# Peptides against a protein of PDB entry 8BZL: the designs that were tried, part 89

Target 1, 228 residues: chain A of PDB entry 8BZL
Amino acid sequence: SYDRAITVFSPDGHLFQVEYAQEAVKKGSTAVGVRGRDIVVLGVEKKSVAKLQDERTVRKICALDDNVCMAFAGLTADARIVINRARVECQSHRLTVEDPVTVEYITRYIASLKQRYTQSNGRRPFGISALIVGFDFDGTPRLYQTDPSGTYHAWKANAIGRGAKSVREFLEKNYTDEAIETDDLTIKLVIKALLEVVQSGGKNIELAVMRRDQSLKILNPEEIEKYV
Target 2, 242 residues: chain B of PDB entry 8BZL
Amino acid sequence: SRRYDSRTTIFSPEGRLYQVEYAMEAIGHAGTCLGILANDGVLLAAERRNIHKLLDEVFFSEKIYKLNEDMACSVAGITSDANVLTNELRLIAQRYLLQYQEPIPCEQLVTALCDIKQAYTQFGGKRPFGVSLLYIGWDKHYGFQLYQSDPSGNYGGWKATCIGNNSAAAVSMLKQDYKEGEMTLKSALALAIKVLNKTMDVSKLSAEKVEIATLTRENGKTVIRVLKQKEVEQLIKKHEEE

## One batch from the design tools (peptide; aimed at target 1 A24 K27)

Design b1_p23_7_s2 (made by RFdiffusion4, then SolubleMPNN; from b1_p23_7, 10 letters changed)
Fold by OpenDDE base, seed 5:
Structure b1_p23_7_s2 (fold): chain B 228 residues (1-228), chain C 242 residues (1-242), chain A 23 residues (1-23)
Amino acid sequence: as target 1 above (228 residues)
Amino acid sequence: as target 2 above (242 residues)
Amino acid sequence: MIVEGEDLSEEEAQPDASIELLE
């Protein structure tokens, strides 16, 4: 019976379905997140949109709420389910607590959702990692990452997907207080980090910025080229 | 590898969902369906394979389904799966209309079905739907629209696309001949015939083997029309004269 | 210091295994 899609421990203590879901993430387009002083920036590798495809339908960066946005690597359809659940939770939190979610809260919610899919009979793990960025109600910029296992951590900068190693190595070398001193420098850092793995420059980058007390802004290709 | 191929909702060691890939492969053997977006309308053109003379009901459309007043779809893949999904699309659209007293936006209907498709790739005891769909529609937000969805629950908007048999070759031809910003419904119909004539596994294109539906706006209303056999014959004849 | 969370992501860039729309 195919009902036995169960994530179980191996004899050596591994959850193979979680590890294999992480392999699906590693095959995903690269995403990068950087926390600046008063800005959070997400960048994603654009696959060349097919010539006849509508670019608006190929977005890898989405808002969860006015103060939180998410990029992902891995299975797009899985990501849509997580995004929809997170959006509902953000709205529910506003109604019940009368405040927007903290970035940590919504990350923990997503992480808990993912974890349940690693433990529930008849479910497979989500084949996605996510970078979740935004501002807490106190105006503090936050960046979190979550993986298929349901783990999550806070970061200054991080990357996920196929080019994540190279991008992280770049960020480890170049993420300094001087490199994030201004919003423009922070944006430039993200673009430079993505250019380690993205061919053909700014045309293949999706970039989103959220400044303190501002809505998510997706940069157009011309705006991105100014930083290249 | 084979052990993972047999399970509907597990990852392979390399992070692949083989049951979804196999469902997509099965669609490659289905009859060809084309969608083309024009400035003044959108069309679906589908291969009709089951021309049984004993079919009592002249199925006006074997592969093209009206979903609501503003949307239609074409299907490639397992007919029984297609029937379930097209029925679900109609129910989603109707529930939305009842709840909000306005038609469901095109992309929202597509997304709702894609979430169902995705669930059949994630929950145990389910197999992926062996169906890809092309959706045509009009709404007040984006005007005329064309979408494609696959067994994974992924979807995208398109100016022109193809699913089913020889879809890759059809898409290549569409990429060559589709003129962005200059596509009229008339030119789109001619392009559809041109592509089908080359991509259908038939020696000669006939009106009996092709279903075409157009979606237009007339006097502030959406009009979904299935072309009559005579109209399709005229399109084929015109293509043969060029 | 980017705190090395258990970097389960260290593996090499593999081709995008995202199920894409059939082109």
Scores: peptide ipSAE 0.007, ipTM 0.578, DockQ to the pose 0.293
OpenDDE base, seeds 1, 2, 3, 4: peptide ipSAE 0.006, 0.000, 0.007, 0.000; ipTM 0.589, 0.578, 0.586, 0.588; seeds 1, 2, 3 fail the geometry check

Design b1_p23_7_s3 (made by RFdiffusion4, then SolubleMPNN; from b1_p23_7, 9 letters changed)
Fold by OpenDDE base, seed 2:
Structure b1_p23_7_s3 (fold): chain B 228 residues (1-228), chain C 242 residues (1-242), chain A 23 residues (1-23)
Amino acid sequence: as target 1 above (228 residues)
Amino acid sequence: as target 2 above (242 residues)
Amino acid sequence: MIVEGEDLSEEEAQPTASIELLT
């Protein structure tokens, strides 16, 4: 019965539906994450907002909790499901454990959710990768990436989406202890990394900053232009 | 190619969801629906294709549905799917009202349905809904609002937009003529007629083929009104005189 | 003869009014 969207192994050991979900991610807008010393920064390529679209509804960076935020590349509707599940888990953790989630914990939760959708009968993989950033309760900045397979890793800096290769190559060359020595330098690094693939400068960048013991701040275009 | 076309919604090698794209293609064949946000209200205008003399006149609106006291929607796509989704919208809105003793915020209602739509793209043995919706509403948080959602479960807020047949052309016209910050409901109605006249494959626009609803605020209450045929005729006549 | 390169105006692919499936 062809009716079961089942992620199955190919004869050569490939999970084609996972690989194809990764191709969907590669078509998504570029997102970049950088861990600084006392800051985490997410940047996302803004697709040109269609004339007459409400910019408020075009958010690619979202809070999961007060101490955790996420950017994603791939299917927007799939991302919303993951975000909602993650938010519920963050709140549940606060209620049951009386502490906020660690960034690793919520990443593992999201990764486990994604993995289950690669193995469950009658489900397709999520067509998203995510960059998850935040602070643990001890004040340690964290950056994690997860992909459609449900794998996750901790990063100093990383990128996802269509420009991810070029952005990663830039970060590999330019991510140094000196380049992240200050919050402003860290922000500048993210912007420079995105400018490798984003046309028309800072106007096409969404940037979010989380500092230790501070809430997520979305930078306005004028604030972004100060770093360009 | 055919293997991805005949199955439940799965990814193609290129990362495409063909069943969702095909659902969107089906919507392209549906009658045109447009929405326009104004400073003093919001409107939906929809092409009425099924003009049958034997239709019970009790169904004043084929494509425009009141969801609650503060929201309405218009649909483009498969009628049966639209009926299911509009019923779900009403149920969600009522459950929220019962739970919180206040009307559901417009965007929350839209997102709740979009999560349902998304689920039908991800779970096996399901097909996407062949329906796009335009939502108009008012809430205390954002005032007058216009949203669009598609079969994928994606949505966006808009100042003006269009779904269904010739939607791309309609959106192009809206982009040209929409004046941000200066749009009155009166001017929005005129713009709606102008766009429909150009996008509907008819030699002459007639009031029988157009449904229009407006959402306004009067004395601190939302008023959703479907325009009478005579009112639509007057709008068409005015456009023909300009 | 300076061949004025025809500025192939990149037809800004009119963002299809369709809500993009992808971010």
Scores: peptide ipSAE 0.051, ipTM 0.617, DockQ to the pose 0.075
OpenDDE base, seeds 1, 3, 4, 5: peptide ipSAE 0.034, 0.035, 0.028, 0.032; ipTM 0.613, 0.620, 0.507, 0.613; seed 5 fails the geometry check

Design b1_p23_7_s4 (made by RFdiffusion4, then SolubleMPNN; from b1_p23_7, 10 letters changed)
Fold by OpenDDE base, seed 5:
Structure b1_p23_7_s4 (fold): chain B 228 residues (1-228), chain C 242 residues (1-242), chain A 23 residues (1-23)
Amino acid sequence: as target 1 above (228 residues)
Amino acid sequence: as target 2 above (242 residues)
Amino acid sequence: SIVEGEDLSEEEAQPDASIELLE
């Protein structure tokens, strides 16, 4: 029955459900990732938290493991499924290999999961792109992006979601070795990049930093305002 | 457009999940459910639409369900879908209790159901659940809690919120009248009556048409209580006198 | 270039149409 064949090739070789999932990502809140020298930084556009909503339940930056975190653009419920699967894999890897995952490994796992949902009958693609950042065991900072198709690439800096083009253009101009020379400069670069598309300054930014051999730190609004 | 809304939940060219949006629209026609978080408790207030004179149990909760000793929910949408989801919530909570010998944390129960809801938006041969839920609970991690979930599998925590008929108007009133940090359960009950009186499609609010449950802590135990009709009448009367 | 691998295609920004909670 046609109801089982959700993602099929068009006559011209397109996977329309994947392309349409990418359109869902483009409608998502903007996320930015930057790899510094000894820091990785994720920033996300906060939707204006509705009055009376608990802000703790609107987080778009999530830890996958102690050494890896993820931001996403697109469907929040889809992202939760991917995050949960990735967390299980990170724990499984620690148990089986006795080492934490590399950022590439977990990115590839997520990408492979996404790809399977583009090829499996009776499943639609995940409506999410992700920025995955962290540190490999050797202390190398990494940034990866993955999209609904299950592709992934390594980046120095990148952005996803509705403002991604403007943020990328900013990063292409401003990402230099001098701009990431310190942790504070790297954080400032992310904030400046997000401010290209985010209205009302630091109040509408979620920012997370992971330094070498340190846990993920989510910055509070007051900490963000110091960089503005 | 119609090709993308008639199939199992798939993306439109614009990246929309029309079956989820249509499920949300169906919920907008359901009876109003309110949730309000107070400092000393949390409440659900729901519109009772099906008052049948031949119902043997005069004191049934049509829209409010006890999930476990520490949680309850209210439902807006398709009754059959609601029954499936409320049963699943109870099973999840029970399995957790058996496995870990402690009650499931409130947010974890909400998330577990939301993952099921999400799956019904992603897998072929499934449709979204035509149900939104409000959850009230207490746990040792966050104390009193109020959550809302929708057909997409999204959820959020709230101080006060509304689902179902006239939910937008109700939320607007809650935003105006809710005093953060100063909300007592007594004031929350009064606010619930005020909002329901304004947002229900009834000429006059009556105790027969309203279900209210409160969740409190007494002597280190959670107490979930459905208000008696007389108690609801007293709340309505008090509101009419103000 | 900010890219360490293959360049991803440029995509245009769209309005946020993420599935939101009923308000």
Scores: peptide ipSAE 0.008, ipTM 0.583, DockQ to the pose 0.235
OpenDDE base, seeds 1, 2, 3, 4: peptide ipSAE 0.006, 0.000, 0.000, 0.000; ipTM 0.494, 0.576, 0.583, 0.486; seeds 1, 3 fail the geometry check

Design b1_p23_8 (made by RFdiffusion4)
Pose (drawn by RFdiffusion4):
Formats: sequence, structure tokens, C-alpha cells
Structure b1_p23_8 (pose): chain A 225 residues (1-47, 50-199, 201-228), chain B 238 residues (1-200, 205-242), chain P 23 residues (1-23); non-standard residues A62 YCM
Amino acid sequence: SYDRAITVFSPDGHLFQVEYAQEAVKKGSTAVGVRGRDIVVLGVEKKAKLQDERTVRKICALDDNVCMAFAGLTADARIVINRARVECQSHRLTVEDPVTVEYITRYIASLKQRYTQSNGRRPFGISALIVGFDFDGTPRLYQTDPSGTYHAWKANAIGRGAKSVREFLEKNYTDEAIETDDLTIKLVIKALLEVVQGGKNIELAVMRRDQSLKILNPEEIEKYV
Amino acid sequence: SRRYDSRTTIFSPEGRLYQVEYAMEAIGHAGTCLGILANDGVLLAAERRNIHKLLDEVFFSEKIYKLNEDMACSVAGITSDANVLTNELRLIAQRYLLQYQEPIPCEQLVTALCDIKQAYTQFGGKRPFGVSLLYIGWDKHYGFQLYQSDPSGNYGGWKATCIGNNSAAAVSMLKQDYKEGEMTLKSALALAIKVLNKTMLSAEKVEIATLTRENGKTVIRVLKQKEVEQLIKKHEEE
Amino acid sequence: EMEEIEEKQREMGDEMIEQVEEE
């Protein structure tokens, strides 16, 4: 089989294929995640008439208690999501507990890292925001990128214009903003309206403590706008 | 040998996949192919690229392929690559029927093939398939459906779409004329002739298939030349 | 190196277009 080293070091210690994978993420639609007190919210920018909205969604459930949003190559994302879904079931089988948000994040990050050091393969061209709750009810938000690095965040953005949205969230992520569920959803819509120039072209989802993923209707989003 | 390896599965500096983009260029030079969803069925309209006089026409169709009892598809791009992929689609549909004893839902068949196409872009060092496919079908979950896939493995559901030559012009005509939720098969047939009239008119130059439900059973039929010649006459009056 | 790779892949792409046109 094909064994060519695709990801290699360059002078100065750069891994060019990874950096190029990060460029693919920047070409992706904006995704925003905010961790609230008892709620986590994901929002994504949408790119069209005659298209079935159900089929092209950027927010997916990995397990009953974990879901994710992504930016970058949409085909690479389907592969990573299905790999994570299989791992969530393997964990329930072996430990008899649902996966922690951290566990599945670590798994997705290590899968991505393997694709930066394996022969015959290019890196995954996606970043992911992963949200959910732990056994003790603690809300979580993690980010993964193509290098395999992962971190926890109070709030974050990935994809096109993520730097601008991040700077908005830094100034606006306060206790008042995440005091209630309505204000937590509002902060995500405001963060997206910063780069979407729009309001009717946004998808949004909410996850509450042990209540599973709820995707908001267009009519419910129009009320906030 | 590293010297002769064209490295078909790497990123460009901008995060682009050049072989995928060049494959999409090949599809843009293929025969026009469009699909339209309506309340009582789904249709595929295709430009025949085999319009030579000395051709025999031994099959019931040239560009439209039955995948299983409830599904058909059409292709744009490299014909040989399309043969490999359509054979694989039949195999996936039968593997699912064997396992679950029920027909494969349409989206599950599209996802399964797209995973194969995505693998060719990420590992193996091989050129990707130069094929875009339109899928039409019916399942107990979502009823009548239309899907499109491209060489990278991406797919999407559409009420109407077009692939191949002059597809941008065709998508424009569809946005203007397609009445969302009010289309019948007869009106969708009229719109298909209208679209192919601009982007290309003769019955020998076009191929039309329809998918409908009759007595709880799916019917996939290629329209005879007589029915196509009558549809062409009905438009010229407009 | 990246320019040479792009040229080789362009030639493959042109061959696919020619094949489709000849079909």
C-alpha cells in the first residue's frame, strides 16, 4: 500500500501539511460555542434556495450527552464524526458509563494527531467544537484542531472570521451574559451577527442538563433577531 | 519512487485539494444532467453525448442506472469511473437488504458511496473518481428524494439541481421557475425540457426517467421516444 | 516543489477533460 511520508518537518520546525489543513478550516463557515451556567450553545453560519436544509447541517450529535460543531472540509468532518460515534458506543460497552466530554475530545484529538504522523495520509482539514455535560452536571466546551491539540474554553469560535468573533466574545463573555438561558443563546447570535452580514442564515442548537440536543426552528430564531 | 509520485492526496498552501478541483473541471465538460423533485415523483433529465448516427442503442438507457427497487441515478464525468461507482452502489444496497431485510434509505446509500470517494482524497495516493452523481429515490422515512454527490465525497439534498455542462445557467432557470411544494410530475417534465432547451432540440439528444409510486410499489421508467417527442412539441407552443 | 506537484496534477486534470470530450 501507499507509504509516502506526507507530513514532514520543514526548516524552522514547521509541519506544512498541518498548517495547510488549518487554512482549510479558515475557509469553513463560522462556528461559535458558548458554555453557560446550566446550558451549552452552538451556532453556525450557513452558506441557498432549492436546497434541503436537513441534509447539510454543521451541528451533529456524537452521543446522547455529547454533540459537536465543525469548520473546514465537510467530507473529512463526516469521517471524524462517525469515528467518534463508534468510540462513544465502545466506551459505554467497556466502562458502562457515558463518555465524558473530555474523553471523546481526547479521542478525536489523538485521531487527528495520528493523521499528522502516519505514512500515506494527509491531515484532517477540520476544527471541532465539542460540548456537553459530565456525570456531575458540569457544562463543557472543548476545541480540537488538525494538529490534534485540544483545550477547554468558556467560549470560542472557529472558521472564517474566527479571530473577530473571538475578540467580540472576550469583551462580552461575562456573568451577566451567561446569567440565563435566553441571554446565553443571545450572545451566540450576537457573536455570529458580527461576521454574518444575515440573521436568517444561521443554524443554532442548544443542550441542557441530561435533556439531549434540541435544534431550534427558524421561527424561534426569528424571535431573537 | 518519490520522483515519479504526483502526490494526489496532499493539501495545497491554501488548504485546497487540487486533484478534486481538477476532477470537478472534468465534470463541467460532461453532458448536462438535471433532477427535479415533485409532489408525486422525481425525474432525471440527461443530455445524450452519444448522438452519432451509426450507434446501435442496445440498452434501455445510457446515462440512467437503476440502483435497487426504489432508486435510480445519473452521472456526469468519466464514464468508466461512473461504472465502478454505480456497481458499488448496487453492492451497498444489497448488503443493507441482506442485513436488515429492508431497502436502504436513500441518504444512507449516498453517504456510504461518499465515504469511498472521501477515502481516495485522503490516502492511497490514487487519483479520485471524476464523477458527480444525481440520485433519485423513495423511502419510508422521507418519501421522494433527490441527492447530488461530487468527487470530494460531499453530498446534499435538493428539490432541483443540475450537474455537467452549463449547470450554472440551469440552476439559475430552476430558481426562477421551480414552484416549491407545488410541482407535479407533468409540470416538472415541462420545466426540464425548458431548462434543457436553453443549456443545450431533439428526442434523440435527451433521456428522461421518472420515479413514482403505484400501489405501494416504486416504478422507475425511461420515457419512450414517442412520449419525449410529444413533450418537445408541447413546449414549442409556449 | 509545490509548483512541480501542481503542474503534474494539472496535466492529469487536462487528460480527464480531454477524455470526457472524446466520449

Design b1_p23_8_s1 (made by RFdiffusion4, then SolubleMPNN; from b1_p23_8, 11 letters changed)
Fold by OpenDDE base, seed 4:
Parts: sequence; structure tokens; C-alpha cells
Structure b1_p23_8_s1 (fold): chain B 228 residues (1-228), chain C 242 residues (1-242), chain A 23 residues (1-23)
Amino acid sequence: as target 1 above (228 residues)
Amino acid sequence: as target 2 above (242 residues)
Amino acid sequence: SWEEIRERLREEGEEMVEEVLAE
């Protein structure tokens, strides 16, 4: 029963529940994020939707606000809680501060939420990592990653989930200023990175693109295939 | 037995708070952080363990955080816990400034956070923070200052100290080499490099693996500066030539 | 005992992993 979940230190200084949550994330579907010059791109491995599942209900890329979107790896139910709270915070911020959140702000909010669940008795850590991308008000593209511990960092590119290691290795080799010189090249980089771990090409990839001063666009399979 | 399902950090039969001790153990595995007080300034030196090529360079420092215009800290332990605590430090400092129209004294900021840490060891439903901090600062009351705090909420002022991996060995070296009353910032920097070179589990110390911040007073203003990689390289080179 | 707590934490961790694998 998770009602008795206590995140405590081991004698050797480990938070096992956090580590186990991280292991759970490693079993999740792969997600990748890349920051370009004037674009941010998220790509996610599509799980084979069970024959009777509504494809609309399995969104791994979610908008948090007009200027921020998130991909996650791990427990979908946990992700829903985080996404909902983040959305509320984004709206609250707009109402109280009269400006949209920065990508860092909302990432820090999510990270703080996760951290609290690692420190409060009777709660387990969130079994999710997230890639959070968007644009700050000044038009600066941002990419952040957060894990079950509540740690977060800014990235040029990163990956989470089961294929994250291979995708990161690819990105470390191929992420250059030349590779992100254009929006199209940046999108291509994400697709190529995902293809390292995703079978059957563009049909099993979900891609979301946010360009500077533009709304989030989810690419359809045909659009993805043009980049393959 | 259901008895130790206590949602509270409790005393052992021996009178020990094991969760606090275990939190301290977690810190022992963290990257090394040094603090050295000099006559003309204070410094923090921290090990960088995670050099990721894909990290966005916008992060000024992984382990050294500016708290306000007169204070900075370094952290050893769980990064997420550190982020929460460093944010709290900034908030406390800002609230004080707003309330009193003057910067918070260094020790008061440290104490305020230590009270929070202590509360997380005493109240039910919480675990200790797995973080130790070094604080450097300047105030009009005590001048340049260096503090250390641990998961228990204990703190102390230091002339030189170390937290994280191999901290005991580092402290021993600092005790041997620290010249009381004669420590310049220049000599402190050299000492920091010397100690890090011996305590870091690396074959060769490189500037990429070391973060150094100095806090000085210039023209009646506190200046907190993170050393550039080239400056750190020069310090390392100088040490290797000795 | 710590051993009991550790075992519980292990079990809870395994359950979490299984839940992710079942998704």
C-alpha cells in the first residue's frame, strides 16, 4: 500500500524510493528535447496504443501554457497530477504577475513539487522525469529537465526514458551549432536522435515544435516523414 | 514491527538521530566543497563532477550560489534539497531586506536556515535535508565570515573548512597548512587548489572540474566573483610548478 | 528495524517499476 510510503535515508545515505522512482522512469517511453536558435522541439516515442484506446488520451506532450510544453517519461497518472498543478500555476502567475511564466520558473515549481513528495512522509516520489521547453517573454528558447528527486537543470539537448542513454550519446556527438542552424535542421536532429531507439520510423514518433512567437505545433506523421 | 513506521525522525535507543546521520552520510558522497577565510576576502571552491556537454552554459555555477549582494553559499549533498534550501535562503534574505531596509547579517541568515533544517529533524512527516552548506559573506558586524551548516541544523563559524567527499582529510590538510593571521586571498586560493588536488578522486586536477568564487570588498562594496576557467587553470599550473 | 524498512522500501520500489512496465 503506497499509503505507507516513507522516503527515508538508508544507512549509506541513499533515498531508495527516489532511486527506484528513477528506475521506473528508465522503463518509460523515450522522450527527447532539443533547443535550437529560435525553436524548441520535443519528440516522444509513441507507445503502441492498445486497439481500443483512444489515441487522444495518450498524450505524452502536453502544453502547460501558451509558451511552455512538457514531455515526460514514467507513470502517466503521476504526470497528470504534475501537469495539472503546473497549468494552474501558469494561469495563476498570469493573473497575479500579469506576465507568462518563464520556463525556469515553472520548472522550478515542478521541481519543488517533486522534491516535497520526496521529503514528506506518507508520500512516494513522483515516478516521472520531464522535459520542459518553451520561450521566455524575451523570446529566449529554453529546455529544462527534471527527475523524481526534484532536481532540474537547463540543457541544450537531453533525453529521458528507456532509450535515453542512446539518444543522449547521439546528441552529444551530433549537437553542434551547425546542426541547429535552422529550424528544419533542429527538427531533423530530434528525429534522427529518436530513430536511434524507435523502430518503424516516423510512425512511432510524436513531435512537437514551438517556434519563437508561435504556438505549439504537433507535427502529423506525414510532416514527420518529410524529415526522415 | 509497525512501531518504527514513525513518520518522525526519532531517537534510537542510543540517543542518536539515525536519519540525520544517514543524511550526513549522503553528503559524504557529494562533491568536495571548501571554504577559506582570508584577511582580505573569503572563497569557496567546489568540485564539478557532472560536466555534461549538453548542459546549457547559462548556469553560472552548479554548486556555488549567490544569496544576496553580500553572501554566497556552496552545497554538498542532494541537489534537489540544495535547491530548496538555497531558494529559502534567498527568500529569507530578501524578506529581511524589505523589513529592515538593510542586508541581513550573515549569521542571522545561517541561523534562520538552520532552524528550518532542525525543524525537519523534529517534526513528524518530514525527513532531514541531505545537504550541508558553506556560507561566505561580509557584514558590518563581523566583516568576512565563513560558516558551515549540516542536516541537523547545527552551524559554526570557520577559518577554513570542507564538506562532501573526503572532507575529513581536507580539514586535516587545512589545519596543517592554514596560517592564522597571515592568510591572504591569494594564499587561500593556492591552498584551496592544493587541498582539492589531494582530495578529489581525479588523476589530474583540471579547471573544468573546479568552481571557485571569491568574496572581497572593493570601494566599500562587496564583490562576489566566480573565477574564470583561465584563472583557475593558472592557479592549477602554479600549484603544479611548486 | 532498518532491515524491515529497507525491505519495505525495496518492495515499494519494485511495485513502482512494475507499474511503469505494465503501462
Scores: peptide ipSAE 0.031, ipTM 0.490, DockQ to the pose 0.026
OpenDDE base, seeds 1, 2, 3, 5: peptide ipSAE 0.000, 0.015, 0.005, 0.015; ipTM 0.570, 0.574, 0.576, 0.575; seed 5 fails the geometry check

Design b1_p23_8_s2 (made by RFdiffusion4, then SolubleMPNN; from b1_p23_8, 11 letters changed)
Fold by OpenDDE base, seed 4:
Structure b1_p23_8_s2 (fold): chain B 228 residues (1-228), chain C 242 residues (1-242), chain A 23 residues (1-23)
Amino acid sequence: as target 1 above (228 residues)
Amino acid sequence: as target 2 above (242 residues)
Amino acid sequence: SEEEIRERLRKEGEEMVEQVLAE
């Protein structure tokens, strides 16, 4: 009998708990990431903040380190665990290696963490996908995606969450060297991509920008509207 | 060992954690608890359901727990689970104080517990805690604060919110009557009574069935006070006169 | 089976609700 409490292979070779975790991701708010020439941009669909809710506590984009930030789709509580562990690893790396993590390194760390939760007895998969962006120490912009299975890949542009398909289709058509020629154009591309699935324009978008040798900047709604 | 693994919260085919959702459903049947943030303080108001005539005067709030000098919480859901989590909150707060020689920031305490809650949704042999919590507090970073957490380990900050029985209706009323930027603790207390009177399945609200705690700042110190029954009676009376 | 899992989860959830209601 399949131990229902663990991720096991089905007779047809499926890891259903991983697939079901991916369904949880598909129910999440849409997130998009784009790698420009000298910029990385994350955009997330803002959930309608309840009238009495503090917006400060509703964040979908977070810094992992000074050179790395992450957006996620899926279970917020699961994401918090991953984020916290990633932050600890980033700090540990700085202390032990005396250099910041590469974006690939921290992505691999997160991916490995997720993978362990798909194979370990008494654990369910994380119900999150993540877009991880940042700059390596050499100034190279990077974008990675992870999913509940613990797989990860590098991307030029990608999207996760409920609107991911439409956003990806848009990006496949519109991501060109010309479209990312400038930082502003790259930002505009992300906004346009999100607008494929987000209603009411810039008010419902959270946007984060990291430029080469600069800290993460969260754009305010007014700044976002300038690109619409 | 295998028997505990069978109780692990798992995803449904649709990507839902039903054990978490069912825990939330259970909380919907628990006693009502609401929180309101004011400019000069924050309050919790909770329904008392277990009023037995033979119970000695509850010197301590049944539903409202002091966590430290700067924070209190109220719980909706399974009492035993609530006791475990409130104790854990106290321990976390105490450990932080000992380590850093300053009170734990409100959001950090909330987050620490939420990570525990989340773990009980992910690790084998564990079930979700069948409780939602409202947290009130003050810290030097954000001043007066109100938070809500659920069995999933999610949390959020609020100006006003409600958990437990008829929470949706209570939240709707709070949305209607809460005046942003103009809320005094006095007005918040009045609003709490108003909402409880409408959301509790009682013909008349009585002071014996309501617990209210306020958190204020006096002379640079946080003061957490549970209102006396007479004070609650006065609030109810005032509401009835309006 | 997925159905058996759902049924188990349902039963466990119902038990929790009943416990809360009994309080």
Scores: peptide ipSAE 0.040, ipTM 0.604, DockQ to the pose 0.614; fails the geometry check
OpenDDE base, seeds 1, 2, 3, 5: peptide ipSAE 0.000, 0.026, 0.014, 0.008; ipTM 0.586, 0.583, 0.586, 0.583; seeds 1, 2, 3, 5 fail the geometry check

Design b1_p23_8_s3 (made by RFdiffusion4, then SolubleMPNN; from b1_p23_8, 12 letters changed)
Fold by OpenDDE base, seed 5:
Structure b1_p23_8_s3 (fold): chain B 228 residues (1-228), chain C 242 residues (1-242), chain A 23 residues (1-23)
Amino acid sequence: as target 1 above (228 residues)
Amino acid sequence: as target 2 above (242 residues)
Amino acid sequence: SEEEIRERLREIGEEWVKEVLEE
């Protein structure tokens, strides 16, 4: 009976709507993030773009600011709301603090937003998890993950979405200092990780890279195939 | 699964938003709407179901709405919901124009409405809109455009797509017959008639049951035109002769 | 102003109706 209410505690202390939102995330396309030495890489499973669909309108990796980008798994419409609010905050921070946000700061902002939607009456949780990557002002690469509950943690590598378990298992085995020694190796690691769950190679992968003091770069399919 | 069908939009144990899915199901029973992007224009074709003899022959477009000088939309689903959303689209577009002294880009208008749709899936005391929309437009950024949005607040750009009754079959036909890069507005109109003839639950396609609007550029201006019944009749006749 | 917006929307609607009727 308690699982039918807006996000409330069950007698056993569960927030069922949060848990169910996590199930929505598990149905989402797989996303992976890896922090290298001087690079952060995001990879996302491309849904087979329906014939006649404009690929431009199907983006799962987006910039939040010049130094921060995000991938998500779960409800696309929910993600759009979070992305827009995060972008506004990034710009506001630049104006008020005169420095770009740290990756941790914007992650905390997003996490707080999500948390509020788990506690406010008349709202449901966001059905999204996010991988947030970027560089702090000091040039330190960062990777954070958030979930529907509003929790967040820093990671060396992580994955979200339907294939997250398999990808994480791969990363746990293969993420080593040697595997991220170069930018190219880091990119290759992400691609290999995604290929654990994505069929038909580089055509079904969206890949974004951010290097120190460089803008987000989305790799084209031809560039991805070079790493395969 | 039925436990969540009568309540505010909440997640099911499986992570599904049943109220959104049910809204989409309702749209599946609505009249068919098609959109086709051509090199020289974009069109909407919609099934007209409310043909009452007592309707004053003022052939108002039942399902196609002009939003501004550069955009129009077609709706499938609950008429009252559609009216609310089309009014909101017009308001958003007008506010943008006043603020920036330029027309709102097509995708921005679509996104703004989609954010509203999303909100109605997330906030308590609201239900999803039982409406899907096709948008046609032109802007200086991307030229001619076709978009589709659903009750969830998701949207996408398309070269050709369909919403409403038999939409899946229509989309399949569009995939087969749409010639990428070679589609003229004339060929798009013919394709629209072909698809509607097969997807509408009518014994014979008649001009009275079809609304078609085209969006073109003439002398650096967008022109949105609803085809006259006679023009639609000619298109149908041509299709029957082929 | 909101009033100006409403007025402009009315104009757009009226123009649309005229175009449809004259055709």
Scores: peptide ipSAE 0.026, ipTM 0.585, DockQ to the pose 0.020
OpenDDE base, seeds 1, 2, 3, 4: peptide ipSAE 0.023, 0.029, 0.024, 0.006; ipTM 0.582, 0.481, 0.582, 0.574; seed 2 fails the geometry check

